# Ledger of designs, part 31: peptides against a protein of PDB entry 4DOW

Target 1, 157 residues: chain A of PDB entry 4DOW
Amino acid sequence: TFSWVGRPLPNRKQFQQMYREICMKINDGSEIHIKVGQFVLIQGEDNKKPYVAKLIELFQNGAEVPPKKCARVQWFVRFLEIPVSKRHLLGRSPPAQEIFWYDCSDWDNKINVETIIGPVQVVALAPEEVIPVDQKSEETLFVKLSWNKKDFAPLPP

## One batch from the design tools (peptide; made by RFdiffusion4, then SolubleMPNN)

Design b2_p13_1_s4 (from b2_p13_1, 7 letters changed)
Fold by OpenDDE base, seed 4:
Structure b2_p13_1_s4 (fold): chain B 157 residues (1-157), chain A 13 residues (1-13)
Amino acid sequence: as target 1 above (157 residues)
Amino acid sequence: MVDEGLLKREEDL
């Protein structure tokens, strides 16, 4: 169950109400608050790991019937999501915790909030920085590069 | 439930 937290932000878009924060109520009755700017895991297909995304906007889409709670996101990709024929372009074998900024506009960046599994920690690193792989940081994901379906590149400024 | 956007993502991978 998802519910908006706080009052809607000033917005002139017809049929849309924007919010800064949403509350996710999980099975045990506890609540998790997720804000714009945080990173989340999105439900994937069967037998696939969840997708990773950064929340850019939270809004209720009143143009739909019934109205939908939605989010606009910046997508990230896991190394194993990259086509096998292109993986060699990285020039190294990345750790499992590394993800890549998806630098294309061909993907729909609107999701239903009901597809959100929960929050996740993502840390941006410089290329020369080492990704720590220990028990304490096992659930933390790291990003150094972008992927645009053609090649890898430094992160955008 | 996976929305249309996520379905398109899978196709583009």
Scores: peptide ipSAE 0.027, ipTM 0.602, DockQ to the pose 0.664; fails the geometry check
Fold by OpenDDE base, seed 3:
Structure b2_p13_1_s4 (fold): chain B 157 residues (1-157), chain A 13 residues (1-13)
Amino acid sequence: as target 1 above (157 residues)
Amino acid sequence: MVDEGLLKREEDL
């Protein structure tokens, strides 16, 4: 169950009410508050790891009947999501915790909030910085580079 | 349930 937290933000978009925060109620009765700017895991396919995304906007889509609670996201990709034929372009074997900023506009960046599994920690690092995989949380993800379907590049500012 | 946006992403992967 998802519910808006707080009052709608002022916006000029027709048929949309924007929010800063949403509350996710889990089966055990606990509540998790998720805000714009945080990173989340999105439900993937049955045999695949969840997708990773950064929340850019939270909004209720009044153009749909019934209205839907939605989010606009910046997508990230896991290394194993990159086509096999292109993985060699990285020039190294990344740790499992590394993800990549998806630098393309061909993907739909609107999701239903119901697909959100929960929050996740994502840390941006410089390319020369070492990913602390050993003694750190295995659930923390790290991003150094972007992927634009053709090559890897430094993270966008 | 995967929405239309995620379905499109899956097609690109």
Scores: peptide ipSAE 0.028, ipTM 0.597, DockQ to the pose 0.682
Fold by OpenDDE base, seed 2:
Structure b2_p13_1_s4 (fold): chain B 157 residues (1-157), chain A 13 residues (1-13)
Amino acid sequence: as target 1 above (157 residues)
Amino acid sequence: MVDEGLLKREEDL
């Protein structure tokens, strides 16, 4: 169950109401609040790891009947999501915790909030920084580079 | 059920 937190933000987009925060209710009855700018795990297909995304906008799409709670996201990709034939372009074997900023616009960046599994911590690192792999940080993901379907590059400004 | 965004992603990867 998802519900908006706070009042809608002013915007010019007809049929849309924007919000800064959404509340998701979990099975045990507890609530998790997720805000714009935070990172989330998105439901993947069966036997697939969840997708990783940064929330850019939270909005209700009033053009649909009934209105849908949606989000606009910046996608990230896991190393194993990158085609096998291109993984060598990284020049190293990344730890499982490393993800990459998806630097393409060919993917739809709008999702239904119902696909959100929950929040996740993503930390940006400089290329020379070491990704910690201890158990304390195993749930944290790290990003150093972008991927544009052609090559890896430093993170966008 | 997967939204269009996820479908697009899976198609490209």
Scores: peptide ipSAE 0.028, ipTM 0.604, DockQ to the pose 0.744
Fold by OpenDDE base, seed 5:
Structure b2_p13_1_s4 (fold): chain B 157 residues (1-157), chain A 13 residues (1-13)
Amino acid sequence: as target 1 above (157 residues)
Amino acid sequence: MVDEGLLKREEDL
């Protein structure tokens, strides 16, 4: 169950109400609040790891019937999601914790909030910074580069 | 139900 937290933000978009925060109630009855700017895991295919995304907007789309709670996201991609033929372009074997900023607009960046599994920690690193691999950071993902379907590049500003 | 964004992502990868 997802519910908006707070009042709609000022917005002139027809049929849209913008929010800063959403609350998801999970099976055990506990609640998790997720805000714009945070990173989330998105439900993928049954045999695939969850997708990773940064929340850019939270909004209710009143143009749909019934109105849907949606999010606009910046996608990230896991190394194993990158086509096999292109992985060599990285020039190294990344740790499992490394993800890449998806620098293309060909993917729909609108999601239903119901696909959100939960929050995840994503840390941006400089190329020279080492990705820690320890028990405390096992659930933390790290991003150093972007991927634009052609090559890897430094993160966008 | 799979989100349209996810469907597009799956198609592209």
Scores: peptide ipSAE 0.030, ipTM 0.606, DockQ to the pose 0.780; fails the geometry check

Design b2_p13_2_s1 (from b2_p13_2, 8 letters changed)
Fold by OpenDDE base, seed 2:
Structure b2_p13_2_s1 (fold): chain B 157 residues (1-157), chain A 13 residues (1-13)
Amino acid sequence: as target 1 above (157 residues)
Amino acid sequence: SDKEKLAEMSKSM
């Protein structure tokens, strides 16, 4: 169950109400608040790891009937989501915790909030920084590079 | 930079 938190933000878009925060109620009755700017796991396909995304906007789409709670996201891609034929371009074997900024516009960046599994920690690192692999950081994802379907590149400023 | 923005967001989590 998802519900908006706070007042709608000023918005000129017709049929859309924008919000800064949404509340996700979990089965155990606990609540998780997710804000714009945070990173989330998005439901993947069956037997696939969740997708990773950064929340850019939270909005209710009133153009739909019934209205839908939606988000706009910046996608990240896991190494194993990259085509096998292109993985060699990285020049190394990344740890499982590494993800890549998806630098393409071909993916729909609008999602239903119902696809959100929960928040996840994403840390940006310089290329020369070592990704820590310990019990304390196992749930943390790390990003060093972008992927644009052609090559890997350093994260832009 | 995107890196700086991401780093800031990561620290806020």
Scores: peptide ipSAE 0.018, ipTM 0.605, DockQ to the pose 0.029; fails the geometry check
Fold by OpenDDE base, seed 3:
Structure b2_p13_2_s1 (fold): chain B 157 residues (1-157), chain A 13 residues (1-13)
Amino acid sequence: as target 1 above (157 residues)
Amino acid sequence: SDKEKLAEMSKSM
């Protein structure tokens, strides 16, 4: 169950009410609050690992019947989601916790909030920085590069 | 910083 937290933000978009925060109620009855700007795991396809995304906007789409709670996201991609034929372009074997900024517009960046599994920690690193591989960092994802379906590129500082 | 740039880039979406 998802519910909006706080009042809608002022906006001029027709049929859309924007919010800063949403509350997710979990099976055990506990609640998790998720805000714009946080990173989340999104439900993947069957037998697929969850997708990773950054929340850009939270909004209720009043153009739909019934109105839907939605989010606009910036997608990240896991290494194993990159086509096999292009993985060699990275020039190294990345650790499992490395993800890449998806720099393409071909993916729909609108999601239903009900597909959110939960929050996840994502840390941006410079190319020369080492990704920790200790037990404490196993739950943290790291991003150094973008992927635009053609090549990898450094993130801006 | 990369962290700040990620935030800025996200706002441009």
Scores: peptide ipSAE 0.011, ipTM 0.545, DockQ to the pose 0.034; fails the geometry check
Fold by OpenDDE base, seed 4:
Structure b2_p13_2_s1 (fold): chain B 157 residues (1-157), chain A 13 residues (1-13)
Amino acid sequence: as target 1 above (157 residues)
Amino acid sequence: SDKEKLAEMSKSM
């Protein structure tokens, strides 16, 4: 289902080979190419919406037997993933398309590529910009703020 | 900044 595209990048890590791109083969025989820097949907828990993440690194972990295809990610969080007791801190009701940059280190940022569902479009907006809600942008996610388990803040520089 | 990096990567697929 998943295969590396291109040659491994120059890397000094003894048991890791890094790549820029991975290919997902879908059931209908079509192929989707995903690159470092793109955004993806990650398989959620039972009866939960997929997680959203940005791909930071793609690598094969040679320390495992057999070697595993892995990714390092930056997590985003959906509003409904935030504890009910803290949602009021946003001061508004966000549209379903809004996500937040997760500014915490308590989540494991390594995943198996097999958990990737597919690519997704994420657009950064200024706080004053309006999130478009129409049929053309229905599948696009938008980010304005970060969440650090304590409060919301402007996006990191 | 992460905002700028994110904005630059926010392209139509």
Scores: peptide ipSAE 0.019, ipTM 0.606, DockQ to the pose 0.029; fails the geometry check
Fold by OpenDDE base, seed 5:
Structure b2_p13_2_s1 (fold): chain B 157 residues (1-157), chain A 13 residues (1-13)
Amino acid sequence: as target 1 above (157 residues)
Amino acid sequence: SDKEKLAEMSKSM
């Protein structure tokens, strides 16, 4: 279950109420708080790895009946999500922990908060920095480049 | 830059 934390932010849109934080309650009774600006794992298709995203906005959509808890996100893409025919453009074989900033607007960036699996750590690195591959960093994802469906590029400023 | 912002946020996690 998901519930809003704190008071709503000033309203800009008639049917949207914005928040800074949401509480995710797990079956064991524990609670995880997720804030705008944090990175999360989003439920993927069956037998596929979850999607990775940064939370940009948390809002309740009052235009729907009943109102739905939603989020706007910045998408990241895993190397294996990139078409096979384009993977050679990277010029190297990335570690499994590397993800890419998705620099396209063709994907819907609005999600239902119910699709959030949980938080994840994402670290930005310079191109020359080595991605650590050890037990301590296995759960951490790293981003060096963006992907725009055509080519890889340095991260935006 | 988005890179710098990401780095700062990552360090605060």
Scores: peptide ipSAE 0.018, ipTM 0.605, DockQ to the pose 0.028; fails the geometry check

Design b2_p13_2_s2 (from b2_p13_2, 10 letters changed)
Fold by OpenDDE base, seed 4:
Structure b2_p13_2_s2 (fold): chain B 157 residues (1-157), chain A 13 residues (1-13)
Amino acid sequence: as target 1 above (157 residues)
Amino acid sequence: DDKKKLEEISKKM
């Protein structure tokens, strides 16, 4: 289950209440707090790895009946999600921990918070920096480049 | 259900 943490943020959007933080309650009674600006794993399709996203906004959508707890996200894409015919454009074989900033507007960036699996650590690196592949970094994802369905590019500032 | 989701995080990385 998900519940809002703290008071709603001031906003002028009709039918929307914005929040900074949400609480995910787990069956064992423990709680995980997720804040705007953090990275999360989103439920994928059957037999697919979870999607990776950065939380941009947390809001309750009062235009829906009943109101829905939602998030706006910046999507990332895994290398294996890129079409086979275009993977060669990277010019290298990336490690499994590398993801790419999705620089397109064709994907809906609104999600239901119920699709959130949990938090994940994402670290931005310069192109020349080496991605560590040791056990200490197994749970960390790394991003160096963006993908816009046409080519790879340096990360936006 | 939420617990099940979290348990799969490491497996799905």
Scores: peptide ipSAE 0.033, ipTM 0.697, DockQ to the pose 0.062
Fold by OpenDDE base, seed 1:
Structure b2_p13_2_s2 (fold): chain B 157 residues (1-157), chain A 13 residues (1-13)
Amino acid sequence: as target 1 above (157 residues)
Amino acid sequence: DDKKKLEEISKKM
């Protein structure tokens, strides 16, 4: 189950109440708090790995009946989600821990919070920085580049 | 257990 933490933030959007933090209650009764700005794993389709996203906004959508707890996200994409015909544009074989900033607007960036599996650590690196691939870093994802469906590019400064 | 589950999910990425 998901519940809002704290008071709604001031906003001018009709039918929307914005929040900074949400509480995710898990099976053992413990709670995980997730805040705007953190990275999360989102449930994928059958036989698909979870999606990775950064939380941009947390809001309750009062236009829906009943009102739904939602999030606006910045999507990331895994290398294997990129079309086979375009993977060569990277010019290298990325480690499994590398993800890419999705720089396109064709994906709906609104999600239901119920699709959130949990938080995940994402670290931004400069192109020249080496991605560590060891047991200690396997839980961490790394991003160096963006992908806009046409080419890869360095992340904005 | 939940932390381990999340770690396993992240490792599968």
Scores: peptide ipSAE 0.034, ipTM 0.695, DockQ to the pose 0.049
Fold by OpenDDE base, seed 5:
Structure b2_p13_2_s2 (fold): chain B 157 residues (1-157), chain A 13 residues (1-13)
Amino acid sequence: as target 1 above (157 residues)
Amino acid sequence: DDKKKLEEISKKM
């Protein structure tokens, strides 16, 4: 179950109410609060790893009946989601914790909040910084580069 | 599926 936290933010968009925070209630009664700007895991296909995204906007879509709780996101991609024929362009074998900023517009960046699994930590690194791979850091994802379906590039500002 | 969500949160990947 998802519910808005706080009052709607002032906006100019018709049929939308914008929020800064949403509450996800889990079956054990506990609650997880997620805010705009945080990173989340998004439900993938059956038996597939979750997608990774940064929350840009949280909004209720009043154009639908009943209104839907939605989010706009910036997508990230895992190395294994990149086509096999193009993985060599990275020039190295990345650790499993590395993800890439998806720099394309072909993916819909609107999601239903019901697809959110939970929060995840994502840390931006400089190219020369080493990605730690140990038990203490296994829950953290790291990003150095972007991917635009053609090549890798420095991380956007 | 709340149970699945809990499991995925614990894994973080």
Scores: peptide ipSAE 0.040, ipTM 0.704, DockQ to the pose 0.059
Fold by OpenDDE base, seed 3:
Structure b2_p13_2_s2 (fold): chain B 157 residues (1-157), chain A 13 residues (1-13)
Amino acid sequence: as target 1 above (157 residues)
Amino acid sequence: DDKKKLEEISKKM
């Protein structure tokens, strides 16, 4: 179950109410609060690992009947989601914890909040920084580069 | 339970 936290933010978009925070109530009755700017795991397709995304906007879409709780996201992509024929462009074998900023507009960046599995920690690193792979960092994802379907590049500013 | 599940999912990413 998802519910808005706080008052709607001022916005100029018709048929949309924007929010800063949403509450996710999980099976044990506990609540997880997720805010704009945080990273989340999104339910993947059948037999696929969850997607990784950064929350850019939280909004209720009043154009739909009934209104839907939605989010606009910045997608990240895992190495294994990159076409096999292009993986060599990275020039190295990345650790499992590495993800890439998806620098394309061909993916729908609007999601239903009900597809959110939960929050995840994502840390940006400089290209020369080493990704820690110890037990303490197993739950953390790391991003160094972007992927634009053609090549890898430094992260956007 | 759900928190542990989230942690496990994160580790598998």
Scores: peptide ipSAE 0.034, ipTM 0.700, DockQ to the pose 0.050

Design b2_p13_2_s3 (from b2_p13_2, 7 letters changed)
Fold by OpenDDE base, seed 2:
Structure b2_p13_2_s3 (fold): chain B 157 residues (1-157), chain A 13 residues (1-13)
Amino acid sequence: as target 1 above (157 residues)
Amino acid sequence: SDKEKLKKMSEEM
């Protein structure tokens, strides 16, 4: 169950109400609050790992009946989501915790909030920084590069 | 910060 936290933000979009924060109620009755700017895991296809995204906007789409709770996101990609034929372009074998900023506009960046599994920690690193691979940080994802379907590129400093 | 780096990229894209 998802519910808005706080009052709608002022906006000029006719059929959209924007919010800063959403509350996700999980099975045990506990609540997780997720805000714009945080990173989340999005439900993937069957037998696939969840997608990773940064929340850019939280909004209710009033053009739909009934209105839907939605988000706009910046996508990240896991290494295994990159076509096999292009993985060699990285020039190394990344740890499982590495993700890449998806630098393309071909993906729909609108999601239903019901697809959100939960928050995840994403840390940006310089290219030369080592990704810590320990059990304690297993839940943390790391990003060094972007992927634009053609090549990898460093994140801006 | 890590957060700032990601935010900066978001602004450039």
Scores: peptide ipSAE 0.017, ipTM 0.567, DockQ to the pose 0.034
Fold by OpenDDE base, seed 5:
Structure b2_p13_2_s3 (fold): chain B 157 residues (1-157), chain A 13 residues (1-13)
Amino acid sequence: as target 1 above (157 residues)
Amino acid sequence: SDKEKLKKMSEEM
């Protein structure tokens, strides 16, 4: 169950109400609040790892009947989501915790909030910074580079 | 910070 937290933000978009925060109620009755700017895991296809995204906008789409709770996101991509023929362009074998800023417009950046699994920690690193691989950091994802379907590029400092 | 790095990235795109 998803519910808006707070009052809608002022906007000029027809049929849209924008919010800063959404509440996700989990099966055990606990509640998780997720805000714009945070990183989330999005439900993937069957037998695939969840997608990773940054929340850019939370909004109710009143153009749909009934109105739907939606989010606009910035996608990240996992190394294994990159085509096999292009993986060599990285020039190294990344740890499983590394993700890449997806710099393409071919993916729809609108999602239903119901696809959100939960929050995730994403840490941006400089190229020279080592990705820690320990039990305590296994849940943390790290980003150093972007991917634009053609090549990898440095993430700015 | 993570916010600064990702913000800069977003602004360049």
Scores: peptide ipSAE 0.017, ipTM 0.567, DockQ to the pose 0.034
Fold by OpenDDE base, seed 4:
Structure b2_p13_2_s3 (fold): chain B 157 residues (1-157), chain A 13 residues (1-13)
Amino acid sequence: as target 1 above (157 residues)
Amino acid sequence: SDKEKLKKMSEEM
């Protein structure tokens, strides 16, 4: 179950109410608050790992009947989501914790909040920085590069 | 910071 936290933000869009925060109630009755700017895991297809995204906007879409709780996101991509024929362009074997900033506009960046599994920690690193792979960091994802369906590019400093 | 790096990328897109 998802519910809005706080009052709607000032917005001129006729059919959209924007929010800063949403509450996710999980099975044990506990509540997780997720805010704009945080990173989340999104439900993947069957037998696939969850997608990774940064929340850009939280909004209720009043143009739909019934109204839907939605988010706009910036997508990340896992190495295994990149076509096999292009993986060699990275020039190395990435650790499982590495993700890439998706630098394309061809993916729909609107999601239903009900597809959110939960929050995840994403850390941006310089190319020369080592990705720690230990039990303490296993839940943390790391990003060094962007992917634009053609090539990899370094993140800005 | 992580936030600054990600923000810069977002601004370049």
Scores: peptide ipSAE 0.017, ipTM 0.566, DockQ to the pose 0.034; fails the geometry check
Fold by OpenDDE base, seed 1:
Structure b2_p13_2_s3 (fold): chain B 157 residues (1-157), chain A 13 residues (1-13)
Amino acid sequence: as target 1 above (157 residues)
Amino acid sequence: SDKEKLKKMSEEM
């Protein structure tokens, strides 16, 4: 179950109420609060790892009947989501914890909040920084580069 | 913990 936290933010979008925070209630009765700007795992396809995204907006879409709780996201891609024929363009074998900023507009960036599995930690690194792969960092994902379906590029400052 | 659960879900293939 997902519930809005706090009052709607001022906005000019018709049929949309924007929020800063949403509460996710888990089966054991515990609650997880997720805010705009945080990173989340999104339910993937069968036998696929969850997708990774940054929350850009949280909003209720009143144009739908019934109204839907939605989010606008910035997508990230895992290395294994990149086509096999293009993986060589990275020029290295990335650690499992590396993800890439998806710099393409062909993906719908609107999701239903019910597809959110939970929060995840994502850390941006400079290209020269080393990605730690020890046990303490296993839960953390790291991003150095963007992927635009053609090539990899450094993240813009 | 919730972190452990999320870690397992993140590693699921």
Scores: peptide ipSAE 0.019, ipTM 0.572, DockQ to the pose 0.051

Design b2_p13_2_s4 (from b2_p13_2, 8 letters changed)
Fold by OpenDDE base, seed 2:
Structure b2_p13_2_s4 (fold): chain B 157 residues (1-157), chain A 13 residues (1-13)
Amino acid sequence: as target 1 above (157 residues)
Amino acid sequence: DDKEKLKKISEEL
């Protein structure tokens, strides 16, 4: 179950109400609050790992019937989501915890909040920084580069 | 259930 937290932000878009935070109630009755700017795991397709995304906007779309709780996201891609023929462009074998900023507009960046599995920690690193591999870091994802379907590039500052 | 799901996902990383 998902519910909005706080009052809607000022918005002039008809049929839309924007929010900064959403509450996710999980099966054990506990609640997880997720805010704009945080990273989340999104339900993947059958037998596929969840997608990784950064929340850019949270909004209710009243133009839909029934109204939908939605989010706009910045997508990240896992190494295995990159075509096999282009993986060599990275020039190295990345650790499993590395993800890449998806720098393309061909993917729909609107999701239903019901597809959110939960929050995840994502840390941006400079190319020279080493991805730590310890017990605490195994739950953290790291991003150094972007992927635009053609090549890898350094993350913008 | 959801907590276990999240834990399982993190362990698979």
Scores: peptide ipSAE 0.028, ipTM 0.681, DockQ to the pose 0.052
Fold by OpenDDE base, seed 4:
Structure b2_p13_2_s4 (fold): chain B 157 residues (1-157), chain A 13 residues (1-13)
Amino acid sequence: as target 1 above (157 residues)
Amino acid sequence: DDKEKLKKISEEL
């Protein structure tokens, strides 16, 4: 279950209440608090790995009946999500921990918070930095580049 | 700018 934490933020958007934080209650009774600006795993399709996203906004959509708890996100893409015909453009075989900033607007960036699996650690690296691949960092994802459906590019500062 | 926005976060929130 998901519940808002704190009071709604001031905004002028009709039918929207903005929040900074949401609480996710897990089966064991523990609670995980997720804030705007943090990274999360989003439920994938059947038998696929979860999607990775950065939370940009948390809001309740009052235009829906009943109101829905939603988020706006910045998507990331896994290497295996990139079309096979274009993977060679990277020029290297990335480690499993590498993800890419999705630099396109064709994907809907609105999600239901109920699709959030949990938080995930994402670290931005310079292109020359080495991605560590050890047990201590296996749960961490790394991003160096963006993907715009045409080519890879360095992340802007 | 995007790189700065991608800050390290904790897995346990």
Scores: peptide ipSAE 0.022, ipTM 0.595, DockQ to the pose 0.031; fails the geometry check
Fold by OpenDDE base, seed 3:
Structure b2_p13_2_s4 (fold): chain B 157 residues (1-157), chain A 13 residues (1-13)
Amino acid sequence: as target 1 above (157 residues)
Amino acid sequence: DDKEKLKKISEEL
């Protein structure tokens, strides 16, 4: 179950109410609060790992009946989601914890909040920095580069 | 259920 936290933010978009925070209530009754700017795991397709995304906007879409709780996201892509024929462009074998900033607009960046599995920690690193692989970082994802379907590049500023 | 699912997914990252 998802519910808005706080008052709607001022916005100029018709049929949309924007929020800063949403509450996710899980089966045991506990609550997880997720805010704009945080990273989340999104339900993947069958037999696929969850997608990784950064929350850019939280909004209720009043154009739908009934209204839907939605989010606008910045997508990240896992190495194994990149076409096999292009993976060699990275020039190295990345650790499982590495993800890439998806620098394309061909993906729908609007999601239903009900597809959110939960929060995840994502840390940006410089290209020369080493990704820690110890037990402490086992649950943390790291991003060094962007992927634009053609090549890898340094992260956007 | 969801909490355990999140934990499992986190371990598979």
Scores: peptide ipSAE 0.029, ipTM 0.686, DockQ to the pose 0.053
Fold by OpenDDE base, seed 5:
Structure b2_p13_2_s4 (fold): chain B 157 residues (1-157), chain A 13 residues (1-13)
Amino acid sequence: as target 1 above (157 residues)
Amino acid sequence: DDKEKLKKISEEL
């Protein structure tokens, strides 16, 4: 179950109420609060790894009946989600914890909040920084580069 | 279901 936290933010968009925070209630009654700017795991296809995304906007879509709780996201991609024929363009074998900023517009960046599995930590690194691979950091993802379906590039500002 | 998903986040990474 998802519910909005706080009052709607002032906006100019018709049929939308914008929020800064949402509450996800779990089966045991505990609650997780997620805010705009945080990173989340999004449900993938059956038996596939979740997608990684950064929350840009949280909004209720009043154009639908009943209104739907939605989010706009910035997508990230895992190395293994990149076509096999193009992986060599990275020039190295990345650790499993590395993800890439998806720099394309072909993916819909609107999601239903019901697809959110939970929060995840994503850390931006400089190219020369080493990605730690140990028990303490196994739950953290790292991003250095972007991917635009053609090549890798420095991380956007 | 949601609880199970949250517990397995580390496994899904």
Scores: peptide ipSAE 0.030, ipTM 0.693, DockQ to the pose 0.058

